# Peptides against a protein of PDB entry 6RGO: the designs that were tried, part 225

Target 1, 392 residues: chain A of PDB entry 6RGO
Amino acid sequence: MALKLLGFNQDATCFSVISSNKGVTIYNCDPFGKCFELEKSTSNDEELDFLVEMLFSTSLIAVVDKTIGASKRKKLKIVNTKRKATICELTFPHEIMDVIMNRKIICVVLKSDQIFVYDISCMKLLRTIDVRGEKLKSTSKFRNSEAVGDIGVRVSLSTDNNSILCYSSYSKSDKENAPLNDIVVFDALKCIQINVLPAVHQSNIVCIACSPDGMLMATASEKGTIIRVFKTIDTENDEPILVNEFRRGSRPSRISEMKFNHDNTLLACVGESDTIHIFALPVTTTEADANEDDTLQQSSHSLSSSINGLQYISKGLANRFGKIIVSKIPTQSQQRHVAYIKIPENAKYRIGFPKDTTNTIHICGEDGNYLVYSIPRNEVGPCTLVKSNTFD

## One batch from the design tools (peptide; made by RFdiffusion4, then SolubleMPNN)

Design b2_p18_5_s1 (from b2_p18_5, 11 letters changed)
Fold by OpenDDE base, seed 5:
Structure b2_p18_5_s1 (fold): chain B 392 residues (1-392), chain A 18 residues (1-18)
Amino acid sequence: as target 1 above (392 residues)
Amino acid sequence: DAIKELQELLEEQEKLLK
């Protein structure tokens, strides 16, 4: 049967899939099993397509029917899975491209490059962000939406209550074909722009991940060879703080998903390649009040490879055309993965980090495999398979 | 009714985390 992956929820306790015969199915990760099914409304042999966003392990889901020929591509349904009932429906002027949520906010991304921000508690519209409208103030020509293939506005939302929204925006260049290579950081609760990171890649941004706390953001371009990690709020001399630059590979390959673990110590990426890559982030020692004296000398040989953090102040080389380009970290200082998982070629996979086990990763494939891996702590190498299940 | 049901579903998780 053809499976299509929708992804994990925010805490990797559940994942959703489309089965050609059944419709949308939600699986629980532990204990592993089917917990919800949305039956196919049509008997037609049409390829099913859906967006499904879960609110953690709750009975609340957001659903969009994206099936070809469906007039429903502009309709968001909020569904109670216990009741199998629609609570409310929202209709948009354009096709829905993405839906993301946390406990406070729902963000709806449209094909028009608009982001609608809602208070989830009352479904009140807080803000409409017009990513094109900001560009139109500089460049009068609408890109005809037909000729721009699979490149649209990308978004990520913090899973915490701070509700930090990161989205891709068009660079302020007078070029008709300005790339989606700027990032805006937005407080979705206060409806204020916090930061703008100009030209974080040379090409369009195709993947963004916000950390659970909203303090970090990872970005990847169409090339998918380099991942950049930035601070979201903090700036040095009005310049974006680049904390890491990771090399996924030498060959171009699309990254479909990135995720931070719950303590911001790991970043995973998956895409069209045969390999899931896991990168280590520098532990920001929050200076917690280390007043208490307790002498336990346990010589944790932290292989702190003191890679002398040459704070490469990303001197944005203002090229002669006023374009701030984020300076590339020298190729020698590009960090590699600390761990990896091999996956079947041509199988689409999705990733999730469970909350309680920061060194565990959940993955699921369109091959019908749900896999749990342990991430090595003290060595660079393959992850160890801990648990496997199959689904149909 | 719909808003009340939304609020009840949002509270389901706050009870599971305590």
Scores: peptide ipSAE 0.419, ipTM 0.895, DockQ to the pose 0.802
Fold by OpenDDE base, seed 2:
Structure b2_p18_5_s1 (fold): chain B 392 residues (1-392), chain A 18 residues (1-18)
Amino acid sequence: as target 1 above (392 residues)
Amino acid sequence: DAIKELQELLEEQEKLLK
């Protein structure tokens, strides 16, 4: 049967899949098993396409039927999985491209490059973000839907209650083909723009991950060779703080998903390559709770020695046009993965980090494999398979 | 009430996180 992965929930306790014969199935990770099924409403041999966003381990899901020919591609359903009933339905002016949520906020991304921000508790619209802005309204040449590939606004939302929304935006260049290479950081609760990171890549951003706490973001372009990690809120001299620059590979390959673990120590990426890459982030030791006590000399051979070469070359060449050129980390300072998982080249995989085990990663494939891996801490190498299950 | 049901589902979850 053809499987299509929808992904993990925020804490990787569940994942969603489209089965060609059954419709949408949600699996629980531990104990492994089906927890919800949404039956196919149509008997047609049409390729099923859905968006399903689950709110953690709750009975609350957001569902969009994106099946071709379906009049439902503009409809968001909020469903109670325990009751198997639609709680509410919202209709949008344009096709829904993405849906993300946390305990406070639902964000709906439209094909029009609009983001609708809702208070989840009452489904009240808090803000409509128009990513194209007022200037581009005049050139209403709808990009012919065929030739403009999978380039649209990308979003990521913090899983905490602070509800930090990161989204890709068009560069301020008066060029008709301005790339989606800016990042906006937005407080979704207060509806305030916090930060703008200009020109974080040379090409369109195709993947964004926000950390669970909203303090970090990872970005990847269409090239998928370099991943950049920034602070979201903090700035240095009104300039964006680049924390890390990771090299995924030398060959271009699309990154489909990135995730931080729950303590911001790891960043994983997956895409069209045969390899899931896991990168180590610098642990920001908050100096605060150095209270006195226990003498245990566990020799943390901190991998700190290699990070000292990041001299902040804060030589902002402020070129006259106010373009913050994110200082390219020298290619020599580009970190590689600390761990990896080999996956079949033809299988799409999704990734999730469980909350309770910061060195464990959950993965699932369109090949019908759900796999749990242990991530090595002290060595660069392959992850170890801990558990495997199959689904259909 | 749809809003009441939505709030009840959200409140059940805020209790599981404490």
Scores: peptide ipSAE 0.428, ipTM 0.894, DockQ to the pose 0.625
Fold by OpenDDE base, seed 1:
Structure b2_p18_5_s1 (fold): chain B 392 residues (1-392), chain A 18 residues (1-18)
Amino acid sequence: as target 1 above (392 residues)
Amino acid sequence: DAIKELQELLEEQEKLLK
């Protein structure tokens, strides 16, 4: 059977799949089993396509049926899985490309590069963000949307109540072909732009992850060789704070998903590569709790590589290529993965971090495998398989 | 009715966090 992965929920307690024969199935991770099934509405052997976003472990899901006809692709259904009933339906002017939610907000991304932000408690529209709208003032030429492939606006939302929305935006370059290489940080509750990170990559951003608390953001371009981690809100001298730059690999490979763990100590990435990479983030010691004197000499050789201040050398080398404001971290300071998982080259995988176990990662594959791995703490190496289940 | 059901589902979620 052809399986298509939709992904894990926010706490990695469930994952969603499309089965060509069954429709949408939601699996519980522990105990492993089917918790919900949405039957296909059509008897036709058409390739099933859905968006499904689940609100944590609740019976609340957002569903978009993309299988048949341009009309259904514009409809968001909010479904109560316990009742097996649609509780509300929203219709959009354009095809829905993505849906993301937390306890406060639903964001709907359209093919028009619009983001609709809703208050989930009442399904009231709070904001329409037009990511093209800043560009429409300068360039009247409709990019024929047909010629630019799978490159659209990418979004990520914090899983907390602060509801920090990060999205890719078009660079203000006068070029007809401006890349989606800026990031906007947006307070989705207050509907205020908090920050703009200009030109975080040279090419279009294809993957964004927000931390659960909304304080960090990871970005990857079409090249997928470098992952950058930024602070979302904090700035230094009105410039974006680059926390880390990770090297996934030397070969270009698309990153499809990135996730932070719940304590912001790990960042995982998955994509078209045979390898899931897990990176360690520096623990920001908040200076606050330095007072309690407890002498436990645990010789954690923290390789405090003194990340001596990445002083943005704002030295005005106006070289002919547009100002990449992000100082290239010297290749010597590019951190590699601390852990990895080997996956089949031809199988798409999704990743999730469970809340209760910060050194555990959940993965699922279009090969029908749900796998739980333990992440090594003390050494750079492979993750250890702890649990495996199969689904169809 | 739909808004009330949304609120009930969100309240169920807040109880699972406590």
Scores: peptide ipSAE 0.427, ipTM 0.895, DockQ to the pose 0.723
Fold by OpenDDE base, seed 3:
Structure b2_p18_5_s1 (fold): chain B 392 residues (1-392), chain A 18 residues (1-18)
Amino acid sequence: as target 1 above (392 residues)
Amino acid sequence: DAIKELQELLEEQEKLLK
């Protein structure tokens, strides 16, 4: 059967798939098994496409039927899976491209490059963000969206209650074809822009991940060779907003998903390549725990020496040319993965980090494999397979 | 009714986190 992966929920306790014969199925990870099924509404042999976002392990899901020719592509359904009932339905002016949620917020991304921000508790619209509208009255040339592939606004939302929304925006360059290479950091609850990170890549951003606490974000361009990690908020201590650069590879490859683990110590990425890459983030030791254990210092020294090559472009140049966030970091400071998983070629995989085990990763494939891996702590190498299950 | 059911689902989750 053809499977299409929708992904993991926020805590990786469940994942959702489209089965060409059944419709949408949600699996529980532990104990492994089918927990919900949404039957096909149509008997047609049309290729099923859906968005399904689950609110953690709850019976609350957001569903969009994206099946070709369906007028339903503009409709968001909030469904109670326990009752198998639609709670509410919202209709949008344009096709829904993405839906993200946490305990407080639902964000709906449209093909128009608009983001609708809702309070989940009452489904009240808090804000409409028009990512195009920040560009002045340049004529309504919608990029003729036929030939330019799925380059749209990308979003990520913190899984905490702070509800930090990161989204890709168009650069302020007067060029008609400005790339989606800026990042906006937005407080979705207060509806306030916190930060703008200009020109974080040379090309369009195609993947964004926000940390669970909203303090970090990761970005990848359409090249997918370099992943950058940024602080979402400017810290008073003149610290660089760019905290890490990771090299996924030398060959261009699209990254489809990135995830932080729950303690911000790991960043995983998956995409069109045969490899899931896991990167270690330097633990920012908050000064408080500096007192006790001398013994762990020896291993951290080797990683810290490579970061010091981030020459602060002095405050004086930053005021005259807007915040040049991406200095030409020497290619030598680009860290590689600390761990990896080999996956079948041409199999799409999704990734999730469980809350309770910081060194465990959940993965699922369109090949019908659900796999749990242990991540090595003290060595660079392959992850160890701990558990495997199959689904159809 | 719909908002009440939505709130009940959100409250069930907040109880599982305590």
Scores: peptide ipSAE 0.431, ipTM 0.895, DockQ to the pose 0.694

Design b2_p18_5_s2 (from b2_p18_5, 8 letters changed)
Fold by OpenDDE base, seed 5:
Structure b2_p18_5_s2 (fold): chain B 392 residues (1-392), chain A 18 residues (1-18)
Amino acid sequence: as target 1 above (392 residues)
Amino acid sequence: SAIEEIRELLKEAEELLK
């Protein structure tokens, strides 16, 4: 049977899949099993396609039927899984490309490069962000949306209540073909732009991950060779703070998903390659003023690799010819993975980090495998398989 | 109402995350 992976929820307690014969199925991770099934409404032999966004392990899901020929591609359904009923339906002017949510906000990304931001508690529209309209204000030429197939606005939302939204935007370059290589950081609750990170890659951004707390953001371009991690809010001398630059590989390969763990100590990436990569982040000791004296000398071998603060010198020398020279970050600062998982080359995988076990990763594949791996703490190497289950 | 049902499910989410 052809399985399509939709992904894990925010805390990796559930994952969703499309089965060609059954429709949408949600699995619980522990105990492993089916927790919800959305029956196929049509007998047509058309390849099923859906967006499903879960709200943690709750009975609330957002569903979009993306099946070819369906007028439903513009409809967002909020579904109660316990009642198997649609609570409400929203209709959009354009096809829905992505849906993300937390406990406060739903963001809906359209094929028009618009982001609709809703207060989930009342389903009120808070903001429409027009990423093209911002570009059109800078560049008077309508890009015909049809010719740029797979390159759309990418989004990520913090899973906390702060609701930090990161999205890709068009560079202000006078070129008709400006890439989606800027990042905007947006407070989705207050509807305020917090930060703009210009030209974070040379080519279009195809993957973004926000940390659970919204303080960090990871980005990857269509090359997928380098991952950059930035602070979302803070700036140094009006320049974006680059925390890390990771090398996934030397060969171009698309990254489909990235995720931070819940304590911002790990970043995982998956895509078209045979390898899931896990990178270590520097522990930002928030010096919380907890003066409590308790002397337990746990010898934290601080791998104080002195990551000397590589000032992201965005010397965008705007030479007279509008070449944004993205400063090459020195190749010496590129870190490799600390851990990896080998996966089948022909199977798409999705990743999730459970809340309670920061050194555990959940993965699921279109091959019908749900796998739990332990991440090594003290050594660079393969992850250890802890649990395996199969699904159909 | 639809909004009341959403608020009940949001309360469930707040209880699961405590």
Scores: peptide ipSAE 0.561, ipTM 0.949, DockQ to the pose 0.840
Fold by OpenDDE base, seed 3:
Structure b2_p18_5_s2 (fold): chain B 392 residues (1-392), chain A 18 residues (1-18)
Amino acid sequence: as target 1 above (392 residues)
Amino acid sequence: SAIEEIRELLKEAEELLK
């Protein structure tokens, strides 16, 4: 059967799939099994396409049926899975491209490069973000980007109550073909722009991840060779906003998903390559706990030597217009993965980090495999398979 | 109401995260 992965929920306790024969199925990870099924509404052998966003392990899901007709592609359904009932429906002016939620906010991304921000508790519209801005309203030429893989606005939302929204935006360059290579950091609750990171890549951003606490964000471009990690908020101490640069590989490959673990110590990425990469983030020791002088001389010597090269001389010429020139990190300061998982080249995989085990990763494939891996702590190497299940 | 049912499910989410 053809499977299409929709992904894990926020805490990796569940994952969603489309089965061509059944429709949408939600699986529980532990104990492994089906917890919900949404039957296909049509008897036709049409290729099923859905968006499903689940609120943690709750009975609350947001669903978009993208299979049939332009009208359904514009409709968001809020569904109670326990009751198998639609609670409410929202209709948008354009096709829905993405839906993301936490306990406070639902964000709906449209093909028009608009982001609709809702308070989930009352389904009230808080903000419409127009990423194209007012200038492009005149040239109603929707890029017929049918041919080039749909380069649209990318979003990520913190899973916490702070509700930090990171989204890709068009560069202010006077070029008619401005890339989606800026990042905006937005407080979705207060509806305030916190930060703007200009030109974080040379090409369009195709993947964004926000940390669970919203303090970090990761970005990847169409090249997918470099992943950059940024602070979302400017710290008073003139600390560089760019905290890490990771090399996934030398060959271009699309990254489809990135995730932080719950304590911001790991960043995983998956995409079109045969390899899931896991990167270690340096623990920002908040200076507070440095007082316990306890003599554990554990041999952490080897990893420290590579960190000293990230004296990002932010000779950001603060030119009057806040152009943070992301200085090219020297190629020598690019960290590699600390761990990896080999996956079949032709199978799409999704990733999730469980809350309770910071060194465990959940993965699922369109090959029908649900796999749990242990991440090595002290060595660079392959992850160890701990548990496997199959689904159809 | 629809909003009351959403609020019940949000309360379930807050209880699961304690």
Scores: peptide ipSAE 0.559, ipTM 0.949, DockQ to the pose 0.825
Fold by OpenDDE base, seed 2:
Parts: sequence; structure tokens; C-alpha cells
Structure b2_p18_5_s2 (fold): chain B 392 residues (1-392), chain A 18 residues (1-18)
Amino acid sequence: as target 1 above (392 residues)
Amino acid sequence: SAIEEIRELLKEAEELLK
């Protein structure tokens, strides 16, 4: 049977899949099993497509039926899974491309490059973000969605209550073909722009991950060779702070998903390659906890010495046009993965980090495998398989 | 109401994350 993965929830306690025969199924990770099924409404042999966003392990889900020919591609349903009932339905002017949520906010991304921000507690619209801006509306050429079909606005939302929204935006270049290579950081609750990171890649951004606390973001372009990690809010001399630059590989390969673990110590990426890569982030020791436990200091020194070679060449050549050229971290200072998982070629996988086990990663594949891996702490190497289950 | 049911589910989410 053809499976299509929808992904993990925010804490990787559940994942959702589309089965061609059953419709949408949500699995619980531990104990492993089905917790919800949404039956297909049609007997047609149409390829099922859905968006499903789950609010943690609750019975609250947002569902969009994206099936071709479905009149529902503009409709967001809020569903109670325990009652198997639609609580409310929202209709949008354009096709829904993505839906993200936390305990405070629902963001709905449209094919029109608009982001609708809702207060979930009352389903009130807080903001409509038009990523194209009013000036570009005059060029009536809707990019014919056929040829450039997969380049749209990307979003990520912090899982905390601060509700930091990171989204890709068009560069200020007056070129009709401006890349989606800027990042905007937005407070979704206050409806204010916090930060703008210009030209973080040379090509369109296709993947964004926000940290659970909203303090970090990871970005990848269409090339998927380099991942950049930035601070979201903090700036140095009004310039964006690049925390890390990771090399996934030398060969171009699309990254479909990235995630931080819950303590911001790891970043995982998955995509069209045979390898899930896991990168270590520098632990920002807040100076406050320096007092008590002197004993564990010994092992961290070896990794920190390689990071100190990041001389902040914060001498960004401020080219006359105020474009912060993110200083290319010298290729020699590009960090590689600390851990990896081999996956079947051409299998689509999704990733999730559980809250309680920062060195564990959950993965699921369109091959029907749900796998739990342990991440090595002190050595660069493969992850160890801890648990496996199958689903249909 | 629909909003009351959403608020109940949000309360469940807040209890699960404590």
C-alpha cells in the first residue's frame, strides 16, 4: 500500500500518515499503536493528500483535505479526535500549503504567499502577513505553479508560548525573480516583526526549523549542502548572529525537514538523501550555573577548542547597499555531522525529538517503519537502533 | 460552543506540558 508521511507532532509523541486504503491515521509512539483514524470520504482511486497538524498529544488536530479534485483544499477543519467531530471550519481565498500550531497560535500558509495568524483560543485572525508585499501585486503573473511548483513561503513556529514565527521572504531586489532567501522573525502573539535576516542563502530557502524556545533557527536552501543556524532575536551591532554553519554534504540534495531537540543541543536533518544527519550545537552555558558541579567540565573542552576557531570575522563587508552578506564561514570551519542514520534510498522519512530524552530521535518512513535511535554523545558515528515498529 | 470545546482541549494541552 502507498503510505505518505505527514510527520511527527511537536514533542514526537505521535505521528500521522496517509494510507491509500484507510485515509489519515495517527499513531502514538509509546505505547506504539493507532490512536486516531480519519476515514477517506471518497471511494475514488484518487491519490490522497492531506495536511494534519496535531497539538502535542491532545485530541485537537487541524486537517486540510488536499486531494486533487477536492473542493476542500481551501478549508481548514479543527477536529476533536476523541469525538471524531469537526469543531469548526475556516475557508481561505487560496489553497492551503501548510498549517503549523502551538498552544496559542495557528498559522495557515496559502499558495498566495500569505500567512494567516490566528489566536487558537478564539479562532480570531490576529494578522495576515503578505510575504510578496503590496508592491509586487502589480505583476499579475502568478508564477505558473506548474514549472516552479515547489518553491513557496516556508514557516516554522516555536512550540513554546512565546510563539516565535520564522518565515522565508523575498529579497528586496527589484528583480521579478527575487529569491525567497530572507528570513523574517515575527512575534505571532504581539503581531510584531522582531528581526530580518537578509540573504541567508544564495538560492530560495526550502526548509526552516525554529527551536522549541524560539531562540534559534536553522535554514537550508534548494542546494541543501549547507545548513545555517542563527539566533532569532539577538543581534550583534544590528547584524544577525550566525551561531553555526553545518555541511550536510558536497552533492546537492533537498532537505525536507529539520528539527532541534528540546534543549537546543542537537539539530537533525532529513530529505532526499540516504542519510539523516545530526549536528551538535554549542551549549550556551548561561554563566549563572557556574557555581556547583565542577566535575563534568573535563569532557566539553575538546569540542569547544574547535569552535573557538570561529573568530567572529564580524567584519561583514557592509557593501554600500546595506545588504548584510552573511560572511561565508570559511569552508574549513564548516562543521560536519556528529551522528547519522542510514535510511533506504528513495524512502521519505520524517524526524522528531522526544521531550524527555534529548539523545533519542524518532524517525518514521513511507516504508512503514517507525524507529527509535540513540544518538552517540562522545563519538562521531552511527546512531544505535533502540526500538522498531511497523505500520500499514 | 465550538470555542468552549477548543478551550477545553487547550487546557488538556497545558496540563500535559506541566
Scores: peptide ipSAE 0.555, ipTM 0.948, DockQ to the pose 0.828
Fold by OpenDDE base, seed 4:
Structure b2_p18_5_s2 (fold): chain B 392 residues (1-392), chain A 18 residues (1-18)
Amino acid sequence: as target 1 above (392 residues)
Amino acid sequence: SAIEEIRELLKEAEELLK
């Protein structure tokens, strides 16, 4: 049977799949098993297409049926999985491309490059972000999103209550074909733009990840060779702070998903390559308040020393037009993965980090494998398979 | 109501994350 992966929920306790014969199935990771099934409404051999976003391990899901008809592709259903009932339905002017949520916010991305931000507690629209309208009026030739494949606005939302939204935006270049290579950082609760990171890549951004706490973001372009990690809120001299630059590979390969672990110590990426890459982030010592005296000299001589990632304050070369171009970190200082997982070349995989185990990664494949890996702490190498399950 | 049911499910989410 053809499986299509929808992905993990925010804490990797569940994942969602489309089965051609059954419809949408949600699996619980531990104990492993089916927790919800949404039967297909059609008897036809039509290729099923859905968006499903789950609110953690709760009975609340957002569902978009994209299988048939332009009308259904514009409808968001909020469903109670325990009752198998639609709670409410929202209709949009354009096709829904993505849906993300946390405990406070639902964001709906449209084919029109609009982001609708809702307060989940009352399903009220807080903001419509028009990513095209923010582009200088002169260059508003509708990129027929049809002609340029899967290139659209990408979004990521923090899983915390701060609800930091990162989205890709069009560069303010007077070029008709301005890439989606800017990042906007947005407070989704206050509806305020916090930061703008201009030209973080030379080509369109195709993948964004926000950290659970919203303090970091990772970006990848269509080339997928370099991953950049930035601070979301903090700036230095009104310039974006580049924390890390990682090299996934030398050959172009699309990255489909990136995730931070719960404590922001790891970044994983997956895509069209045979390899999931896991990168180590420098531990940002939050300056914990210097109060209590507890002298415990625990000699944690851990690997802190070598991942002195030079905070390359990329002195943005202000080009002649005052745009800060994030300086490329020298290729020699581009960090490689600290760990990896080999996957079948033709199988799409999704990734998730569980909250309680910072050195564990969950992965699932369109091959019907759900796999749990342990990430090595003290060495560069392969991850160790800890648990495996199969699904249909 | 639909909003009351959403609020109950949000309360479930807050309880699971404590």
Scores: peptide ipSAE 0.560, ipTM 0.949, DockQ to the pose 0.835

